# Peptides against a protein of PDB entry 5Z08, part 61

Target 1, 168 residues: chain A of PDB entry 5Z08
Amino acid sequence: RQKDEWAKKTSSLMKQLDWFIGEHLGAMLAAEELGGPVVGELMEIDPDDLSAGFNAHGKLKKATSQPDLDRRQRRIDDIWGPQDEQGQAHKRKRGADEALAASAEMRDLIEQLMNKLVEAGGDNSATYVEIPRESAAARFLVRSKVAMFHPNDARRLRLVDFGRDLDD
Target 2, 222 residues: chain B of PDB entry 5Z08
Amino acid sequence: GLPRLIDAIEEASKIPAKRRQTPIKPTIEKLTTHLYTHGASPDSLLRLADLLTLRNHLDQASLAAITRNLYPSSTVSDEVVLRFIGALGHGQLKPTLALQALFLRWLVMVYHLLENPGVLGQVYGVLFDLLDTAAIRPQLCHLLALVTRRKHVRPFRIQAILTLSRQTGGDPNLTGLLRVFKNYYPEIIVGDATKGRASAFKHPDPQWRQHLDEIQQRRSEA

## One batch from the design tools (peptide; made by RFdiffusion4, then SolubleMPNN)

Design b1_p12_2_s3 (from b1_p12_2, 5 letters changed)
Fold by OpenDDE base, seed 2:
Order: sequence, then structure tokens, then C-alpha cells
Structure b1_p12_2_s3 (fold): chain B 168 residues (1-168), chain C 222 residues (1-222), chain A 12 residues (1-12)
Amino acid sequence: as target 1 above (168 residues)
Amino acid sequence: as target 2 above (222 residues)
Amino acid sequence: SMIEEIYLRLTS
């Protein structure tokens, strides 16, 4: 009975988490991978930094001096102008594919982190997930204080022990 | 129980305060105490949403008190959400903008309890069109930040928020929302119009969240 | 629960 209730609660929460990842977080993570704003960190970005945009590496472009309002409008128009339905469709498809990929990556990473924590049986050394790269997903988990990198190895990520860290 | 308290308040809401035989305040206090202790069931939420959103003779303080204690004990239905959304905007029959701000704040705080979060996405245009209303803009931007999906980020909305940002001198909430848009389209150039920090859209009331969690936990035990 | 905390932190 208690296990069933826990299972139901866990399932419900997992569905909520899956929804959040799929519908909200995945697109943001994909944007980060594409050189968009860093999820969660960019909330502190100076408007001047926002105006500069991001380079292909996610770094703030130097604010070019002349905020030519006309040039900005042209860029918006170039981005969103009557692009042939085909060009917009390709961009939308690519963006959707990237969002799906980011969602899947985040979901898989969270699942691995949770599984490792459960499997470790209290051995902190066994709680690390090896990540192939520092992804937007991994970085976001760290920023959100969900996960921590190994102090000596940025390829190893573990779930934060919420029971312990709340007491420290 | 809660239904009886709601019945009493519904009946009182039909009568101007000056013509009531009994003060409503004690009943409101009982209601808010009950809500704080037990939360509101889906059925009770709907009834309370009607009391909060429909024009009646309840005073603003009572309406605000109910809203501040409107803890769902379970999920929030689409119907409840739509009642609150329908109450937004300008009009003689609409709740005050102050109360609308509380509704939006409530929707933010209970967003994770929506039976169908997509319902807000369906009314995205309605919400977005209210961004010019300064009194509700902070909470509205926060809600939109939660609701926004790629499909909602359209050129005309990007331009609208940029224009409004310029007109408002770079409202941090608009800047925050624009950042959300940029998350879907990194190529969006946020103009120099936003010299200010973007809002982080943090949870508006951590204590309320904690108490909600306690109420929600009891449901899982029942 | 762990998943609740994850959800809360991700959505914060």
C-alpha cells in the first residue's frame, strides 16, 4: 500500500518533470547549445549584454556601438520576415529536433543521476555519472543545484544529496 | 465543512454589506482558516474561483484574503484556470487590477498543479495582450515565462515586447520575458532598450510554497 | 522526495 502510494506519487512527479523537461526546459537547453542564453544564469545578464547577443560559443558579443534601431529591426525582419514557408519550416524543424534532443538528454541524465544515487547505497564515490561532454543539460543541473561535478573531473556528475545539503 | 462555509459566503455575496444581517468577516476568517489548514478540493476551488472572479458584494479585503489562502488540496482544473483568466483585463465587471495581480500570482504558484498546463498556452494571446497593463505586468510576465513555448514566440510578439520595453523604460519583467523568447530564438536581438536587470521570475512566496507542499503531502497520505 | 526536490530546483 505505501509502496503503491509512493509509486503513484513518484510516477505523477515524474510525469510533471517529463512535461517540464519536454515542454519547457528542452527548448531552452537547445537554445543554449545554439549559442542562446544560458538557462538560469542569464537572468542576471545586463540588458547591455542581452543587446549584444551571443556569439556561436554562447559568449556575449561585444555591444557594437551604434544601436541602429533600423539595423535591429532589419535583423528581426531578416529572421522573421517573410521567409519562404520552406525556410521557416526548415528552421522550425531544426529547432524542434534540437529541443527534442535536448529534452531527451536532460531526461536521460536525470534518470542516470537518480539511478546512480539509488544504486550507490550510500557510497558517494559510486554516485557519479560519466558525461561525454559538458552539455547545456549538465550545466543547468549544476546551476540549479541538482547536480555537482566531481571536484577533480568535470566529466563526472552526481546528484546533490538533498538530505545532507539542507543541513549544511 | 468547507462547502457550508462557501454556501454562507455565496449567499452573503449576493447582499450589499450594509444590508447583511450578520457580518461576513467571521465566516471569511473561518473559510481562510479552513483553506490554510486543509486546502480546497477541485469542486471547492471552482466555487471559490466564481466568488473571486464574478462581480459580487464581497469586499476587496475578503477577496484578497481568500486568494492568499487558496491552497489547492489536489489539482487545478482547466475550468478554474479559465475563470481566473476570464477575470483579467479592463472592464466594469472585471475584478480590480490588484485582485487580478493576486490571481496571476496564484496561477504562478499553482502552475505545477494544473491538470492541463497547456490550457494556459491556449489562452496565451489573451495573456500577452494584457502586458500593457502595468498593474498586472510583473505577475503576467512571470506566468508567461512559464507558459511560453516556441509556438508562441512570433515576430509580432517579439516586436510588441520590444516596443513595450522601450515605452516602459525597460521594465525588468519584460526583459525577463524577452529572455524567455530568446531561449527559443537565440538570434533575437534584445535592443539597448533594456538597461535594467531582467527579472529572475523567482517563486513569489516561498512560505506559501512550503505550506502548499504540506497540504499536497497530506493528500498523498489520504 | 528526491524527485520533488529535483523538480523544485529545476523549476526555481
Scores: peptide ipSAE 0.333, ipTM 0.449, DockQ to the pose 0.364
Fold by OpenDDE base, seed 3:
Structure b1_p12_2_s3 (fold): chain B 168 residues (1-168), chain C 222 residues (1-222), chain A 12 residues (1-12)
Amino acid sequence: as target 1 above (168 residues)
Amino acid sequence: as target 2 above (222 residues)
Amino acid sequence: SMIEEIYLRLTS
């Protein structure tokens, strides 16, 4: 009974994690890779930036020189106005593809990090995953204090040992 | 006791209604009566959260009845909160949107009993991304109004709400959420979208609140 | 659990 409850709980948590990565985090990471806002970073909101509006990716539109409120509303309307159905479809498709790629990268990275920790059997030197690039996913894991880079090699990432950090 | 009732419902939930030897309704009624009278302990809340959020053979009316009587006798753990958050969104494995709306309403009504209110701030992005789902938007905006802090008010989220507000013809719940954002950044120019009616985010059920307070008072006296 | 902690930190 307890084993079945534990199995259900673990399965539920894994499903929740997969859902979060696939449905939410992937899109945010993709936006970061495309030069959108950094996930989890304290962004200072410049009032001028807010007035200039943001593109579909949350990027600041360059304020043209005359801060006419009407021009700002027009630019927001021009961005979200009836763009040709084809142009919107292409942007949506590209965004979806990038979100899927980012989701897959994050899932794979988390899985590798967890597997290496289990396989290492307590050897900290064996817990590192080699990453091909510094991705938005890798940076986010570090910012979230889920992972840490090797002190001498930014291509090596390990899972934070949550058991030790709770005792310190 | 409550654990035995949950045991019986958990076992029944594994079996299709047509194959059950006994009707589950009498057991659900006993459970809801017990919950109304005594509330649910943290352990019972977790078990009930699993029953409500995981796919099983319980009927929607039974799930809704349990949710409407889900009075915490103590605090609400992060784990319980995460079960309900993980149940949100679209998908065949997810609860119905009607049930999700009840979960969000429940979270609003028990927000003051959370062991760690910060847990909702941690999943802020998950909640925010669901604002396009009309069926849960009223309760979602109310929950976000409670959870929002300065760190969550980002330029891209401001723009997202403004866009969605225009697309929805000025949903009063979105206008209410924009006002919450403006409390943190008064310089946010909320154009004509904020000139409309805003929700005040009043307590969803005053009778439920009163009954919860009675259950919580009994705990403090024990 | 480790998965729960990961989830909590990622959603923070």
Scores: peptide ipSAE 0.336, ipTM 0.420, DockQ to the pose 0.378; fails the geometry check
Fold by OpenDDE base, seed 1:
Structure b1_p12_2_s3 (fold): chain B 168 residues (1-168), chain C 222 residues (1-222), chain A 12 residues (1-12)
Amino acid sequence: as target 1 above (168 residues)
Amino acid sequence: as target 2 above (222 residues)
Amino acid sequence: SMIEEIYLRLTS
């Protein structure tokens, strides 16, 4: 009974989290990835404001690989390219696609962080998720005190142990 | 004349201070006095740019004094500009960051005299990538504020400024540069970091500007 | 709960 109530509560919270990520956070993360405002430093970004200023692809790959530069440049060209009417419709669609991609990335990252914490069985060294890049999602989780980077490796992210922080 | 003074300083710059037969300071003072009175021709500017940017045995005080008196009597060539840009950044062969800050300040003050202002736009990426260098950031942001055009305002650069602004606790120079970016794209949502005090990028030295104008006027009358 | 804490911190 208590386990079932916990499972229901957990499921409900996950749905709420999914909603929050999909409806609010995804667009903001996409904006950050596109070189827009940092999530948590800005008020509610209207998706329409994003469509006006932020085109397509919300994934910040670190600029170290040539492909990531080209993708960023495409995003830039998409955002800042000639605004014809067809271009605006394409921009809106691309903005929506980036928000969806950012939402999916955030959700996947949270799931990985949670899963690693459960799998680690109390071994803090095993709780780290290897992240391919410092994404807007990863940075937001750290800023929100949900996650922390490994002290010696910025490619490793772990969920904050809320149980220990509550006992202090 | 100015060429002879530059010749003497060039020769002295090849020799360590301890091995010089004559003190260079009097020659530097004559040079700076001449520059203050008459300015530097394009040819003299190039020679002085080499003295300022290339590794030599001149002391930092002398280099700073020359830079502070580096009034162009006419235009500033692309070659002169590129000498100063090439001297920016970290490295054993680079001038000190303090001297680099003076070079950037000089470029700001003579920006209107550039033969081709577009030359700075061509090296925009080089300048932008140096924003993480705290010692030159104030002058660098000011120069970028002058140089920035729509083509330079790119999402990755917006993000880079936002990230750096957070890391620096909202450096007002970065906030000022971000406002310049926003002039080209008003839809750039600048977070609460932009609610902070932004630099207005005022002229660094009004007296220097006035003196430059006087030197420039004398040439137009000749 | 862990999820509750995550949600609270993300929505703060």
Scores: peptide ipSAE 0.327, ipTM 0.367, DockQ to the pose 0.259
Fold by OpenDDE base, seed 4:
Structure b1_p12_2_s3 (fold): chain B 168 residues (1-168), chain C 222 residues (1-222), chain A 12 residues (1-12)
Amino acid sequence: as target 1 above (168 residues)
Amino acid sequence: as target 2 above (222 residues)
Amino acid sequence: SMIEEIYLRLTS
């Protein structure tokens, strides 16, 4: 009975997590991969920071000179201007595909991290997952204090042991 | 039980306070105590949503107390959500703006319990058009931050937020919402008009969250 | 639980 209740609770929580990743987080992660804002880093963004945009690594681009603002404004006008319905539909579809891909990557990564922690049986060296790239998903997990990189290898990621961190 | 308490309050709500034979306050206190201890079932939530959103003779303090203790024991139906959304805005038949702000706060706090979160996306336009109402703007921006998807981020809405941000002197909640928009379209430039910090839209009441989690856990064990 | 903590940290 208790195991079944735990299983139901765990399943329900996993469904909630899956929903959050799929419906909310995936789009933000995809935007970060495309050079959008870093998810969860900037709790308070200055409007000037928002105008400067983000580099390929999700870091705030230094406020480039006024001429770049005009080019970006033009690009915004080009992106948001009366583009033909077909161009907007293609851009929306591509963005949806990227959000789905980011969601799948995040789900898979969380699952791997949890599985490795359980399998390691307390050996911290065995808890690392090898990641093919430093993705927005991986970076977000680290920023959220869910995961941490290996100190000497940014391709290795492990889940934070929440039980030990609460006792220390 | 909870249904009997709701029955008594529904009957009392039809009668002006000066004409009631018995004070309603003790019954409201019993209701809020019950809600705090056990939460509200979907059926009870719907009945309470009607009491909170429909014009009746209940006092504002009682309505606020019920709203602050409106813990769902289960999921929140589309019908319940739509009652609260329908109560938003200006009009003589609408609840006070203070109570509307509490409703929006409640929707934020129970967002993860919605049977269909997509229902809020369907009424996105209604919510967005209320951003000019200063009294509810903080909670409204928070709710919109949760609800916003790529399909909602449109040029006219971007421009509307930018314009309203200028008019309000850079309301942090509007800047926060614009940040959410920028998550979907990184190319959005927040012009010089938004001098100020963006709101992070943190959970409005951590203690309420913890208590909700306790109520929800008891259901999973039953 | 581990999943609860993950969810809380991701949604904070």
Scores: peptide ipSAE 0.332, ipTM 0.442, DockQ to the pose 0.334

Design b1_p12_2_s4 (from b1_p12_2, 5 letters changed)
Fold by OpenDDE base, seed 4:
Structure b1_p12_2_s4 (fold): chain B 168 residues (1-168), chain C 222 residues (1-222), chain A 12 residues (1-12)
Amino acid sequence: as target 1 above (168 residues)
Amino acid sequence: as target 2 above (222 residues)
Amino acid sequence: SMLEDIYLRLTA
């Protein structure tokens, strides 16, 4: 009975997590990969900071000089201008595909991290997942304090031990 | 049971408070206690949504109390969602803006329990057009932040939110919503209008969330 | 649970 209740609870939570990843987080992560805003960091974004974009490390690019703002504004006007229905459909499809890919990557990464933690049996050295790239998903997990990088290897990621870090 | 309590309140709602033979407050308290303990089934939710959204003789405090205890025991149907959406905006037959804000807050808190989250996407325009209503804007922006997909992020809406942000002196909720838009289109330049703090759209009530989770867990065990 | 904590941190 208790095992079945735990299994049902875990299944329900996984469904909620999958929904959150698929419906919310995936699109934001895809945007970050495309040079969009960093998820969770910039609660206070100056419009000027938003216009500057983000570097590959999720840090705000320093707003370069004023002339680039006009070029970007023109590009926005060109992107958002009346484009033919076909061009808008293609951009929408590509963005949906990127959001789906980001969702799948996040889901897989979380699953790998959880599995490694369970398999390690308390050995912290065995809890690391090797990541193929520093993705928006990996960075988000670190920013949210769900995961941490290996101190000497940014390709190795592990779950934060939620039990110990509350007592320190 | 819950259906009998709803029956009694429905009948009382047809009669002005001064003409009721019995005070309704004890029945409202029984209802809210039951909802807090057990939640509401889909059928009960629909009936309660009608009581909350349709013009009747219930007092605002009673309507607010029901809304604050409107824990779904299962899923939330499209019909229930549409009742609350239909109650939004200005009009003599519509609920007060204070009550509308509670409805929007409720929709945010139960969003993960919607049978079809896409239903809110279908009425996105209706929701977006209400952003000028200051009294409901905080909760409306939060709901829109949840609902927004790439298909909703259109040039005219970007311009509308930028304009409204300037007019409001940079409302943090509008800035937060614009951030969500920028997630779909990183190239969006947020002009001087959004200089300021963006809302994070945190869960409105962590205690309510925890209690909802407890109610939902009891169903999974049955 | 670990999964609850993950969910809470991701949704915060």
Scores: peptide ipSAE 0.318, ipTM 0.439, DockQ to the pose 0.323
Fold by OpenDDE base, seed 5:
Structure b1_p12_2_s4 (fold): chain B 168 residues (1-168), chain C 222 residues (1-222), chain A 12 residues (1-12)
Amino acid sequence: as target 1 above (168 residues)
Amino acid sequence: as target 2 above (222 residues)
Amino acid sequence: SMLEDIYLRLTA
């Protein structure tokens, strides 16, 4: 009975988490990865910074000179211009794919982090997941205080021990 | 039980306060206490949605109290969602804008319990067209931030937000919504119209969330 | 639970 209740509870929570990741967080993470706003931060983004978009490194592109304006203007024109039905479909598909990819990455990362914690059996050194890159997903987990980077290795991420008061 | 309390309130809602044989306030308090303790079933939610959204003789304080305690014990049906969406905007038969803001806040807080989150996407235009209504704009922007998908990010809507942002002196909620749009289209030029603080669209009430989670948990154990 | 704490922190 208790085990079944726990299993149901865990399943319900997992479904809620999967929903949150898939329907809400994935799009925001994809946006952050594409140089959108940082999830959960009140970014006072200067309009110039917002207009500058974000580079592949998640840094605000400096409002560079006229040529980048032209590329953006073309992209804006591609977004705002008479949408060739085909171009719109491709752009829609790509963004859906990016949100799905971000959702999958977040889900996988959480699962790995949880699995490593269970497998470690109390050995804190064994709780680290190796991340291939500092993704929006990884950064979000850290900002949310769900995960922490290894002090000496930014490629290693672990769950925050929720049962131990993080002794400051 | 909850159904009997709803029955009593439904009957009382048909009668002006001055003509009621008994004060309704004690029954409202019993209802809100019950909702706080146990939440509302899908059937009860629908009945309560009708009480909240349809014109009746219930006072605004009672309606607000019910809305603040409207914890779903289960899922939220499309029908319940559509009742609240249908209650939005200006009109003599519509709830007050203050109550509409509470409904929108509620929808934000229960978004994860919707049987079909896509239902809000289907009424996206209705929600978006209400952004000029200042009294509900903060909650609308928050809800739209949750609901927005790439299919909704259209040039005319981008321009509408930009225009409205200029007209409002850069409402942080509009800036926040525009950032959500920019997530789908990073090339959107926000321009000077979005200079300033953007809303982060944080959960409106963490305590309400925690209590909702407790109610939802008890259902999984029953 | 760990999962609950994760969910709460992610949604905060």
Scores: peptide ipSAE 0.325, ipTM 0.439, DockQ to the pose 0.346
Fold by OpenDDE base, seed 1:
Structure b1_p12_2_s4 (fold): chain B 168 residues (1-168), chain C 222 residues (1-222), chain A 12 residues (1-12)
Amino acid sequence: as target 1 above (168 residues)
Amino acid sequence: as target 2 above (222 residues)
Amino acid sequence: SMLEDIYLRLTA
């Protein structure tokens, strides 16, 4: 009974988290990765606004479509590239794609962090996830006090131990 | 005259202080007095820039004193500017960060006398990449605030400033630079980083400016 | 729970 209630509660929370990541956080993280506003520093970014890209001003730029440039350079070009009408439709799609990708990255990172914590069995050294880059997702988790970097290695991220009551 | 004083300092700079036959301090004082009274010609500025930026046996106090009195009597050439820019950053052959901060402050104060202000725009990347160096950041941000044009405001640089601003707890100089970026791109959403106190990038030394103007005016009348 | 704490901190 208690395990089932815990499982249901966990499932419900995970669904809520997935919704929050997909509907709100993904777009904001995509914006941050695009050189737009940092998540938690800005109000809700409409995914349509992300698709418009950010102009050189960090405002919604009308999106240009060129596919093969490095994702960061694409983001820069989405921010700074020419504003033609065909470009806008491609930018909307690209912004949506970037939001989806950011959502997936955040979800995967949270899952890895939780899994490592469970697998570590109390060994704090085993709780670290290796991150390939300092992503907007990773930075957001740290800013939100959900995760922390290894003190000597910025490529290692772990969940903050929520169970230690600061009773000391 | 000034050239003879520079000659004496150049020769002394080649010799360790313990091996000098005569104290250099009186010659430095004569040099700084001359600079304060008459300024430095373009040729003298170049020679002094080499003395300030190249590794030699001059003490830090003497180098700082020369820098504080480095009034141009005319324009500042690209070559002089590039000597000071080349002296920035970390390295055993580089001047101290304290002296680099004085060089950046000097460049801010003489910016209006540059023969080609565009030269700083050409080395914009070099300057920008030094923003993580806390000791020179205040003066560096001020110089970048003067130099920044629309072409320099790029998404990767916006993100770099935002990241560094967070890492520094909202350094007001970075916030000030980001406001300059926002002037070219009003759409830059800076979030809470801009809610903080920003540097106004005021002239670092009004008295120095006034004295510079007096030196410059004497040349226009001659 | 850990997940609840994560959610609360992310949504704060």
Scores: peptide ipSAE 0.314, ipTM 0.368, DockQ to the pose 0.239
Fold by OpenDDE base, seed 2:
Structure b1_p12_2_s4 (fold): chain B 168 residues (1-168), chain C 222 residues (1-222), chain A 12 residues (1-12)
Amino acid sequence: as target 1 above (168 residues)
Amino acid sequence: as target 2 above (222 residues)
Amino acid sequence: SMLEDIYLRLTA
């Protein structure tokens, strides 16, 4: 009975998490990977930083000279102008694919982190997941205080100890 | 039970306060206590949504109290969502802007309980067009931040936010929403008019969230 | 639960 209730609760929460990742977080993470704003942290970006845009490495471009209001409008128009239905379709498809990829990466990473924590049986050294790269997903988990990097190895990520309640 | 309390309030809502035989406040208090303790079923939510969104003789304090205690015990249907969305904006038959702000806040807080989150995406235009309404803008931007998908990020909406941001002196909620847009299109240049920090769109009420979670947990056990 | 805490922190 308790196990079934726990399983049901866990399943429900997992569905909620999957929904959140798939419907909300994945697109934002994909945007971060594409040089968009960093999920969570970037909400505090200075407007000047927002106006500067991000370089291909996700770093704030130094605000070069105020592009004339007309140049900004042209860039928006060039980016968003009547793109032929084909160009919009390709951009939409690419964006959808990136969002799906980011969602899958985040979901997989969370699952790995949870599994490692369970498998570790209280051994904190065994709780680390090895990540192939510092992804937007990994960074987001750290920023959200869900995960922590190993102090000496940025390729190793573990769940933050949410308190002893997993061992009881 | 909750249905009987709703019945009593529905009947009282048809009558001006001065003509009521009994004060409604005790019944409202019983309702809000019940809602706080047990939450509202989908059916009860719909009935309460009608009480909150339709013009009746309930006082603003009572409506606000119900809204603040409107904990779903289960899911939130599209119909319930659409009642609240339909109540937004300017009009003599619409709820006060203060109450609309509470509705938007509620939608933010229960977003994860929507049977179909996509319903808000379908009415995205309606929500977006209300951004000029200052009284509801903070909660509206928060809701839009949750609802926005790539399909909603359009040039005209980007320009609308930029224009409105300039007109408002850089409302941080608009800056926050523009940032959400920029998530989908990193190339969006946020104009110089965005002086100040973007809103982080944090959960409006952590205590309300915790209590909602407790109510939702009891459902999973039943 | 851990999953709840994860969800809470991710959605914060």
Scores: peptide ipSAE 0.323, ipTM 0.447, DockQ to the pose 0.353

